# Peptides against a protein of PDB entry 3OGK, part 148

Target 1, 307 residues: chain A of PDB entry 3OGK
Amino acid sequence: ATPDRLSRRFPNLRSLKLKGKPRAAMFNLIPENWGGYVTPWVTEISNNLRQLKSVHFRRMIVSDLDLDRLAKARADDLETLKLDKCSGFTTDGLLSIVTHCRKIKTLLMEESSFSEKDGKWLHELAQHNTSLEVLNFYMTEFAKISPKDLETIARNCRSLVSVKVGDFEILELVGFFKAAANLEEFCGGSLNEDIGMPEKYMNLVFPRKLCRLGLSYMGPNEMPILFPFAAQIRKLDLLYALLETEDHCTLIQKCPNLEVLETRNVIGDRGLEVLAQYCKQLKRLRIERGADEQGMEDEEGLVSQRG

## One batch from the design tools (peptide; made by RFdiffusion4, then SolubleMPNN)

Design b1_p22_4_s4 (from b1_p22_4, 15 letters changed)
Fold by OpenDDE base, seed 4:
Structure b1_p22_4_s4 (fold): chain B 307 residues (1-307), chain A 22 residues (1-22)
Amino acid sequence: as target 1 above (307 residues)
Amino acid sequence: EAKREARREWLRRERYEHKREA
């Protein structure tokens, strides 16, 4: 579809989702007619789609100028912006969005590639937004944002139900979890093993309604932090956990209400058997390839030969 | 410990360098 055709046919459009080509097909030189740039769509949104409140760009090229134009055009009418696996923008573009769209409810940039200039966008969001329900920058590399701003967001946004983040040290999110009283979903963070303090995470208190969870780098030593509420877990993302087959079995047995599991082949046949036995409500199962299938055995062999 | 760190690093690379093609 072309932007012009869409606006003419649907001038009252409230939600738009655009999908670009897979990132692997994105070459440095994208033809103008490729349709991977959001610019013509943003122009059309600004001019002709005055009721649009939800925008989802997937695998699109998005510039800061595009974001700025979108932000100014929709302002507080923009409720949802999803930059899903997008590229081409910086944190300045994000800053423009959160500055102008102060009533945004969903902000997603999951798996997007961007240049990080500063953490001002999250700070601005924290200082001025009270409407946020979903914040998702999962699988992104923000290094300049503050966990304190995330805490402020949780405190100010009482309807915040889903937060997915990058590699925040999970202990830095204690204040966030305490403030996020209505949080149902959390993904990301970073669990960092400390040999000198094996129980460093045992006192983590999660939001009472938390039922969809994906902690990054969770190993068997950290896994017990889930046990107090494992029975209420509905979705579990173990794609970035450091769990072996037996650990999977242990955890799965404690999650009888599990509906969605995302994990790696390390779950094994044994884990699948346990899953079938204990998780009768399972609706979706995603199994991705792990390190073992991708030749990490050779790297482990090399490390073992040097040691 | 070395194995865990190697796996952690692999997962980190998988997450950020090999973004999900799905």
Scores: peptide ipSAE 0.450, ipTM 0.884, DockQ to the pose 0.477; fails the geometry check
Fold by OpenDDE base, seed 5:
Structure b1_p22_4_s4 (fold): chain B 307 residues (1-307), chain A 22 residues (1-22)
Amino acid sequence: as target 1 above (307 residues)
Amino acid sequence: EAKREARREWLRRERYEHKREA
C-alpha cells in the first residue's frame, strides 16, 4: 500500500511493479496525491530495498531526478527497468540509468512520453553494456539516437534476444541485424515504399532465430521479405502494418506455427477463417479497431488502393 | 500511394498521439 510498509514487510524484495492510473488521466490535471509519482517509491528503494533488482513502473510520473536516484542507489545490481507508458522524464534520466547501471539486462520505455535532449543514453549503453537481453523503446519518438549504437549493442551484448524500436528506417538497421545473431524478437522500424526502388528491402537479412516480429508500415510489397522464415514465426504484431484482408490471408497461411497475432479488424472474417485453418497453435489473438470504425475513413482515405 | 501514405499517417497518429490503452 505505502512504500514504507512495503519495505518493512519485504526488506529483501527483488522485484517491484507499480501501476498508475490509465493514461487518459495523465493528460488531465492530476492531483499530486493520487499516487502517480514514483518519487516516494524511489526514496524507499534507495533507503530500504537494497536487494531490489527489477523495477517496473506503469503509467507513472517519473522525473530525471527519480531515475538518477534509482540509478545511483541500485547501480550494477539493477537488472531490469521498465518505464511502461510513463512520462515526466528526459533522455538525461535514461543516460543516468545506463551510466550507473552497467549490467542492466532489460531496459524498457515502451509507449513512454519524454523529452529528447540527445542520443547520449544509447551511445553510453553501447559503449559499456555487455549484459543487455531486452531493449524496448517501441512506440516512442527518438530522432537523435544512432542506428550505429544499436549495432554496437548487438555486437557487444551476446545475450540480446529482444529489441523493439521506433521508426528507424529498416535499411539503417542492416548492420544491427547482422550483429544480433541471437535475436528472437524485433518490433518497430519503418518500411518506406519507394516507387523508384520497389525491391529495396528484398535483400534484407534477418537474424536466424527471429520468431517474434512486428515491422511498422509493412505493406504487401514488403511482406515477401518475411516469407523465407514465415514458418518459424510464432508472434506477429500487425497493428502498424499496411496489410489488407487478402494480404493477411497470404501471410497467415505461411505462418503455421503462429501462437500470437495482434492485428486490426481489416483481417475480417476471411482472415479469421484462414487463421483457424492454418494456425493450429494460436494461443492469443488481439484485434484492434482500424481507422474505419474510428470514424476516420473520410479523412484518411483508408480504402485499399495499392499504387 | 496517396492512400498508403494516408494510412501510414493514421498509424503514426494512432501510435504516438493516441497511445494504446491496453
Scores: peptide ipSAE 0.459, ipTM 0.885, DockQ to the pose 0.496; fails the geometry check
Fold by OpenDDE base, seed 3:
Structure b1_p22_4_s4 (fold): chain B 307 residues (1-307), chain A 22 residues (1-22)
Amino acid sequence: as target 1 above (307 residues)
Amino acid sequence: EAKREARREWLRRERYEHKREA
């Protein structure tokens, strides 16, 4: 569909989702006029889609100029922006969005590729937004943002229910967790084992409503921090956990209300048996390949053997 | 420990360099 045809037929469109080409195609010489650029759509949104509240770009090329135009055109009417696996923008574009769209409820940049100039976008969001419900920059590398801004967001946004972040040290998020009283979902962070401090994470206090969880680099030593509320866990993202088969079995047995599990093949047949036995409410199971099956066994620093 | 660190590094690379197509 062309932008013009869409606006003519649906002038009152509230939600738009655009999908670009698979990522493999984005690295190839993409003709400038391919449907992967959001620019013509942003132009159409600005001119003709005046009721648009939700925008989802998936695998699209998005420039800072596109984001700036979108931000100014929709302003406080923009409730949802999802830059899902997008590329071409910098944190300046994000800054424009949060500056102009002060009532945004969902902001997602999951798996997007961008140039990070500074952490101002998150700071601006923290200073001015009180509407945020979902913040997701999972699987991104923001090095210049502050966990304090995340804490401020949690304090100011009472409806904040889902937060997915990059590799913040989980202890830096203690204040965030305390402030995020209504948080139901958290993914990301970084658990860093310290042999000299084995109880480093044992005193972590999670939000009381937390039921969807994906802690990065969680190993068997850190896993017990989940046990006090494992019975209320409905979704686990273990794709970036450091759990072996037996660890999976241990955790799964404690999660009888699990509905969604995302993990790697390390779960094995045994883990699947345990899952079937204890998780009767399971609705979705995703199993990805681990390091051992991706032919990277011979690279230095890769674990070649399941052991 | 060395195996765990190797897995950590692999997961880190997988997360940021080999972003999921799904």
Scores: peptide ipSAE 0.439, ipTM 0.883, DockQ to the pose 0.474; fails the geometry check
Fold by OpenDDE base, seed 1:
Structure b1_p22_4_s4 (fold): chain B 307 residues (1-307), chain A 22 residues (1-22)
Amino acid sequence: as target 1 above (307 residues)
Amino acid sequence: EAKREARREWLRRERYEHKREA
């Protein structure tokens, strides 16, 4: 559909989801005529879709100007913005969104590619937002944002239930976890093994309602931090864990209420057997290829030998 | 340790250079 046709047919549209081309490699190669740019849609939103509160762009090219226009057009009426695998913007565009849309509830940039100018967008969000429920910049590279701002968000946003982040050191998020009393989902962070301090993470206190979890780089030494609440875990993202087959078996046995598992083929047939035996409520299983299979395609193919 | 580091690096590349298609 064209933007013009959509607004004429549905002037009271509240939610819009646009999908660009399915291939991420085409972000810079998408011709305007293929609908890869959000610009014509943002123009239409600004002019004609005055009740729009939810916007989801998937695999689209989004500029800072597009974000600024959207932010100013919808302001506090914008409740949801999802930039899902988008590209073309900087943190200035994000700053515009959080500056003008102070009642935003869902902000997602998962797997988006952007230029980072500063950490002001997260700071502005922390200073002024009290409505946030979902914050997701999973699988993004931020170097200039502060974990303190994340803590402030948790303190101020009482309805915050889902947070997915990049590679924050987990110990820097202790204050965040303490403040995020209603948090149900957390993904990301970074667990960094210290041979000299094997108990580095054993004193981590997670939010009491946490039931959907995906800790990055969690190995077998860190895995026990989950055991106190493993029975309440409903979703595990192990795609970026450092667990072997036996580790999977150990963890799965402790998660009888698991509904969603995302992992790699390292789980193996044995892990699948254990999963079938202990996780009778499983609804969704995603298995991705691991390093051992993809290492042949990477030139410097450190084939992680299957231990 | 070396194996873990290699896996960590692979996962980092997978996350940021080879983003998920699905």
Scores: peptide ipSAE 0.457, ipTM 0.885, DockQ to the pose 0.477

Design b1_p22_5_s1 (from b1_p22_5, 13 letters changed)
Fold by OpenDDE base, seed 4:
Structure b1_p22_5_s1 (fold): chain B 307 residues (1-307), chain A 22 residues (1-22)
Amino acid sequence: as target 1 above (307 residues)
Amino acid sequence: SLEEEERKKLEEELKKRQEELL
């Protein structure tokens, strides 16, 4: 579809999702620029899709100018922006979004690649937003944003239920977790071993409603921090955990209400057996192949139960 | 350590994924 055709057919469109080039564009069958730029869509949104409140770009090229135009066009009417595996923008574009879209509820940049100029966008979001429900920059690299701004967001956004972040040191997020009283989902962070402080994470307090979790670089020494609330965990993201097969078994046994598990093939047959035995409510299982295994890149196993 | 090696591996994997988007 073309932008103009879309607007003509659906002038009152509320939600738009666009998918760009697949990652595994095998054999260059899809041109690099085929539908890859959001610019023509943003232009159309600005001119003709005046009721659009949700925008999801997946695997597209997004410039700062595109973001600025979108931000100004939709302003406080924009409730959802997802830059899912996108590229081409900088944090200036993000700043424009959060500056102009003060009522945004969902902001996602998961797996996007961008140039980081500063942390102003998160600061601006912290200073002015009280509507945020979902913040997701999982699997991104921000070095200039402040965990204090994240804490401020948690304090000010009472409807904040899902936060996924990059490699913040988990201990820097203590204030965030204390403030995020309604948080149900957290992914990311960074657990770092300290031989001098083997229990440095044991006193970490999580939000009481937390039930979807993925702590990056969580090893067997850190895993026990989950045990007090493991029974309430419904989703685990272990893709970037440092757990072996036996560790998986240990954790899974403590999560009888687990509905979604994402992990690597290190779970093994034994882990799958334990999963089947203890997790009777499991709905989805994602198993990614480890980097050491031969085969096609990005191979993953997916099991979904129909109910 | 084994954990350090695994961490490095995961970091490399993440980096690779990011590079694929460029």
Scores: peptide ipSAE 0.027, ipTM 0.658, DockQ to the pose 0.028; fails the geometry check
Fold by OpenDDE base, seed 3:
Structure b1_p22_5_s1 (fold): chain B 307 residues (1-307), chain A 22 residues (1-22)
Amino acid sequence: as target 1 above (307 residues)
Amino acid sequence: SLEEEERKKLEEELKKRQEELL
């Protein structure tokens, strides 16, 4: 549907999710000339969708001007913004969002491509927001943001339950983990092996409620940091872990309450056997093909216990 | 189209990022 048609039919719309590339079945619902630009939708949101509190753009082109218009139009009524695999904006656009939407609860820019000008957006968020529940810039490249701002967010946002970050050194997030008392999910960071300091990460203290986890670059030497709370792990993201088949087997055996596993085909048949044996509560399994891994499996495999 | 080109660039960049994290 067109933005105008949507607003006329659903003037009280609260949540909007737009995908830049429609599935074949949805092709007839989107004009060919609409493309993947959010601009016409932002215009319609600003003018006619005055009850909208949740916006999700997936694989769309988003400019700083679009973000600024959206921010000013929705202000503190905007609770959720997801820029999922979007492009075309800079950190200035993010700054506008966090400046004007002071009560935002969910901010996502996972896998988005953007130009980073500075870290002011995260600082502004840290200074003024107390509402955040979900912060997600997983698989992004921020080099100018501060882990101290993340810590401040954790301290001030007592409802913060899910945080996914880029390539922060995990040791820089110690303060964040201490502050994030209600955190249930963490993904990202960077674990860096240090042969000269094998105990580098062994004293990491994770939030007590942490049950969904994905540590980037986690190898077999770092994996033991999970063992003290492995029984409470419900979701593991191992897509970016550096675990071999045997390492998968070791970890899986320690996670009897695992419900969701995302990993690469390195898990192998052996890992799947171990998974079936020890993880009786498994609901979803996602297996991706690694770039350096060979196999006859689909690039992305999903197994659901519901099927 | 411009949109198609931008989408392609995005997909390529995302793929690259995923590979870098492995």
Scores: peptide ipSAE 0.024, ipTM 0.480, DockQ to the pose 0.071
Fold by OpenDDE base, seed 2:
Structure b1_p22_5_s1 (fold): chain B 307 residues (1-307), chain A 22 residues (1-22)
Amino acid sequence: as target 1 above (307 residues)
Amino acid sequence: SLEEEERKKLEEELKKRQEELL
């Protein structure tokens, strides 16, 4: 479909999701095909889609100019922006979005690649937004943003229910977790084992409503921090956890209300058996091939074709 | 340690995914 045809057919469109071509086909060449760029769509949105409140770009090239145009065109009418696996922009583009779209509820940059100039976008968001429900920059690399701004967002946005972040040290997020009273989902962060401080994370307090969780680099020593609320966990993202088969079994047994599990092959057939035994409400199971498959043939850590 | 190696592997995998997006 072309942008012009879309606006003619659906002038009152409220939600738009665009999917670009799989990037594996791009051989490091900028596609000559405009279909990979959001520019013509942003132009159409600005001119003809005046009721659009939700925009989702997946695997597309997005420039700062595109973001600036979108931000100014939609302003406080923009409720959702998802830059899902996108590239081509910098944090200046994000700054434009949060500056002009002060009532945005969902902001996602998950797995997007961008140039980080500064942390101003998160600071601006913290200073002016009270509407956020979902903030997601999972699997991104931010080095210049402040956990204090994240705490401010949690304090000011009472409807904040889902936050996914990059490699923040979890202890730097203590203030955030305390402020995020209605948070139901958290993914990301970084758990860093300290041999000299085995109880480093034992006093970590999570939001009371937390039920969807994925802590990066969580090992068996950190896993017990989940046990006090494991019965309320409905979704686990263990893709970036450092858990062995036995650790999976231990955790799964404590999560009888688990509905969604995402993990690696390390769960093994034994872990799947335990899952079937204890998690009767399971709706979705995702098993990824992990980098750990290149390691020792631990027979127990492999999911067989029967499993 | 085994944990350090696993962490490095996961970090490398994450990096590769990001590079595929460039």
Scores: peptide ipSAE 0.032, ipTM 0.708, DockQ to the pose 0.028; fails the geometry check
Fold by OpenDDE base, seed 5:
Structure b1_p22_5_s1 (fold): chain B 307 residues (1-307), chain A 22 residues (1-22)
Amino acid sequence: as target 1 above (307 residues)
Amino acid sequence: SLEEEERKKLEEELKKRQEELL
């Protein structure tokens, strides 16, 4: 499909999803003519797709200029932007998006690679947005953004229901969790073991509606922080948890309403048996290979009980 | 510790995923 053909066929298009190069080919230089660049699509959006409110780029090359053009073309009509596993931009491009698209509801840059210039984009978002529902920069590396801005977003965006972040120290997010009264989903953060202060996370208070969760680097010592609300957990992301087989069994037994589990092969046959025994509402199970196993890319076993 | 080693492995995995996008 070409951009021009799309606009002629669907001038009133509201949602667009574009997929770039498959992961296996990402190590090679993507030729400009292969459709891996968003530039021709952004041009078409700007000129001919004036009702577009949702844009999803997956595994594409996105420049700051592309983001700036998109931002100015759609402005407050843009409700959703997903930069899913994209590359080629900096935080200047993100700043342009949040500056011009002040009514954006979903902003995603999960697993994207970018150059970080500063934390201004998150600050700008915090100062001017009240519409945000989903913020997702999971599996990204931001070192210059402020957890205080995230707290401000939670305070100002009362419809905020899902937040996924990178390597924020969880204790720096206490204010955020207090402010995010309607939050249902949280993923990411960083739990850091402290031998001198083994219970430093035990007083962490999570939003009351939280039911979808994935805490990065959660070990068996931190796992008990989930126990007070484990019965309301519907989805667990344990891909980046530091749990052994027995720890999985312990946690799973406390989550009888679990519907979705994502974990690594460390769960083992024993963990699967416990899962089958205690989680009767399970709908989806994803098991990835551990880091030590060759070929992580190929066998994502998605077991869905619902076709 | 075992936990530190596992953390390092997960961080390395994340880094590899990012490198695949460059």
Scores: peptide ipSAE 0.028, ipTM 0.689, DockQ to the pose 0.028

Design b1_p22_5_s2 (from b1_p22_5, 14 letters changed)
Fold by OpenDDE base, seed 3:
Structure b1_p22_5_s2 (fold): chain B 307 residues (1-307), chain A 22 residues (1-22)
Amino acid sequence: as target 1 above (307 residues)
Amino acid sequence: SREEKERAELEAWLAKRQAELL
């Protein structure tokens, strides 16, 4: 789809985001002494920013020592920590954060790369935190954390409204969904198709307020689990869904209140037409190119001017 | 120049990071 075609179809669209392959990490352009490592920032926070409640590092190198220093410097005053696409830390650093910052409301590690030693950080969070509103480790590879700790967090944190996770089997999260009574947003999990058991997920009960959703590996056979509440869906993340063009059309038709859609190029022109027809409240559209999907190169042309 | 573009991108990135910390 061309930008002009999208503007005609979505006159109320406020944000369009097209992403190709991640550009080479701007990290290589950041001087070693500033911007790449969080250490100078943590030093500044510790010494001079005594009222700072929210910290967001994006595409930074973060060590366990940095996290430990930050945790001790801010303690219960730290309300938000976002490690967005960061690297260089282990779960020991996360453990330090949750141990010292017991009133943290937002904890994000989305797309971060780390060394996983154990699941103690999530267990500690589950045992001592009652303030958590947002937990996000979407697109991460935690293998040693327990779904039971996530359930405990949901039970203890009454203000928990947004949770994004890695590849938990969705059936292991039944207890979590039952406990998370105020949850509005969920992303991640893993749906595993079983040809011999097509009804495997049909009994899955979602939180009643759920309106922002992205289930990983959701195929056309699992998609019907959304139909009972599709009219209340405001945001869909279909980046990791296994839906074809026709499946997109089917789902979109059932989501008349959709405000935000994130999907792959597989939606095609047909899916965009259906979206324009049925989703009049759409505010944001993000289309990512799949590795094999040649077609909608929105040329954010790096005009490599070979000059 | 490529260098000017890279510098501008870096400055924009640093400015954005500073704003996110505050």
Scores: peptide ipSAE 0.000, ipTM 0.362, DockQ to the pose 0.032
Fold by OpenDDE base, seed 5:
Structure b1_p22_5_s2 (fold): chain B 307 residues (1-307), chain A 22 residues (1-22)
Amino acid sequence: as target 1 above (307 residues)
Amino acid sequence: SREEKERAELEAWLAKRQAELL
């Protein structure tokens, strides 16, 4: 459908999800000649969709101008913005969003590609937002943002429950974890092995409610940091973990309440057997190809089972 | 949820419109 037709039919639309590159199941929902630009939609949102509070762009081309227009049009009425695998914007666009949408609850840029100009967007978010519940820039590369701003967000946003980040050194997030008292989900970070200091991460204190976790580059030496709360883990993202089959077995045995596991084929048949034996509440299993197998960027895991 | 219902209605509408455009 065209944006204008949509607004006429649904003038009170509160949630809009657009997909530039639909999956097979959504192919018939999007015109074949859809260029994937959000501009016409943002124009329509600005003019006619005055109750829109949730916007999800997936695999769309989004410019800074689009974000600026959206931000100004929706302002504090915008509760959710998801730039899911989008491209074409810079951190200036993000700055506009957080500047104008000060009551945003969900901000997602997962797997989006963008030009990073500065870390001002996260700083602005830290300075003015108290509503944030979900912050997700997982699988992105931000080099200019500050862990201190993330800590400030955690301190100020009492409803913050899910945070997914890029490659922050985990030790730089100690303050964040301390402040994020209600955090239930954390993904990302970077664990960097130090042969000279094997206990580098052993004193990490995680939020007490943490139950969904994915630590990037977690190896068998770091894995024990999860053991004190492994029984409360409901979701594990091991896609970027450096665990072998035996390590998977060890960890899985300690997570009897695991509901969702995302991992690589390194889990093997043995890991799957252990999973079946110990994780009776498992609802979803995703197995992706290992790094050694050049998976296409958009390839979903080899095996996705939903119980 | 209400949001899921609205989404389903939107998807159904889009599907219908797409069929008309083909």
Scores: peptide ipSAE 0.000, ipTM 0.345, DockQ to the pose 0.027
Fold by OpenDDE base, seed 4:
Structure b1_p22_5_s2 (fold): chain B 307 residues (1-307), chain A 22 residues (1-22)
Amino acid sequence: as target 1 above (307 residues)
Amino acid sequence: SREEKERAELEAWLAKRQAELL
């Protein structure tokens, strides 16, 4: 799409992000351990920043010792911790945070890499926290945490409004969704197509206030689960959806109040036309190149200058 | 050149990352 065409199609668009995957050569140029250590910052926080309630580290190396020091230094005064694309810690560090910072409202570790020892951190959070508003470990791999603890968190944290998770089977989150009465945003999970059970997810009940959504591996067969509340969807993350161009068109037509769309190039010019036609409130559009699309030169699935 | 474009993209990415750390 040309900028002029986008502005005409989306007069309320505030942000456009077009992202391509870095070429393989770029990956080789980025050192795996490239990042600042948080240790000096944690020291400064501990010594001099006694009123600090919110900490956000992005693309930094964070050790368990750093997390432990931070946890003890801030304790219940820590309301927000964001480990955004960080590395170097284990679940022991997370355990220290949730053990000492019992009034934490926002805990984020999206796209962070870590060593998973156990699921105790989520259990501890479930047992003692009632303040949590945002929990985000999107695009992470936790295999040892329990969906039951997530349900407990939802039950105990009445202000819980945003939860982003890894590859939990969505059916394991039924209890969570039932408990999360005030949830507005959910991302992640795993929808696993079963050819023998095409309606496997059709009875899934989402929180009534849900308006920001990104279900991983959602295909055209699962997409209908959104239709009952599609009109209330304001943000849609389709980056990890398994939707083709026509599927995008179908879904977009049902989301007239969509404000934010994140998707892949598969939306194509056709999908963008449909988006412009039906989503007059769109404020932000993000289009990324999918890994699967790097080889597909098919023009129909690409955003061109015409779109 | 392709290499120059890749370098420029990498530099932009690194610059953005550095800015996010500040």
Scores: peptide ipSAE 0.000, ipTM 0.363, DockQ to the pose 0.031
Fold by OpenDDE base, seed 2:
Structure b1_p22_5_s2 (fold): chain B 307 residues (1-307), chain A 22 residues (1-22)
Amino acid sequence: as target 1 above (307 residues)
Amino acid sequence: SREEKERAELEAWLAKRQAELL
């Protein structure tokens, strides 16, 4: 089947998710010649899917032209755009989206690969959007965006509850955290250890409702910044933390309300024992194998059959 | 029909993903 068949079958479609590799059952519904490009779908959306509010592309090739067409076709009716692990666009495409879709609530480009021309897209978003609830460019590389624009977004978007960013220095986000009064989730940033100033992050003030957290490069020296609100934490992303087994044990003991933990094998059997002892509300555990952990001969820091 | 089967499969897939898209 072709995109045109989708629109004929579902003219009132509100949400669409496309994956670069369709499930076998849907293979006949997607043209073989689409090559993972969103272009034929964007054309169909523009022409025939006039009620579409939510678009999620996963592992698709997306051009700036595709984004521009989508933006103009949906305008303020577009509430959600997720470019999940997509490629082929530049920040000009993002600029088109935020310029035309001023009521967008969710903007995601997590793990997407793109060419960065400037930071105008984030500036435009900061100037015109008041509806944003979720902003996610986690695991991306932006060098030309301003933390001041992020602060402005937090000030203007009172429903902003989840923000995931790349490698912003956490101290540059002080203004953002102060403005983001309703923020519940934050992931990313960069904690940079300074031997000369071991307490440089100790006075960092987090949003009062923060309960889902993943700070990149957080080591044992920075970990204490979480202790004042550790009992409030419900989700931890420690995939990019610099914590050893004992550090995991220390932190986990302070998070009795933890529901979701994402970490690496470094947690070890000991960390899992501590987790079982102290985190009685745990619902989901994700453990990834780090490349650095494949060579560890020591049983400590590895999840065995006992864990 | 083939079309009905394809529609049903797509509807089931879309329904399952609706919460992820909103």
Scores: peptide ipSAE 0.000, ipTM 0.347, DockQ to the pose 0.024

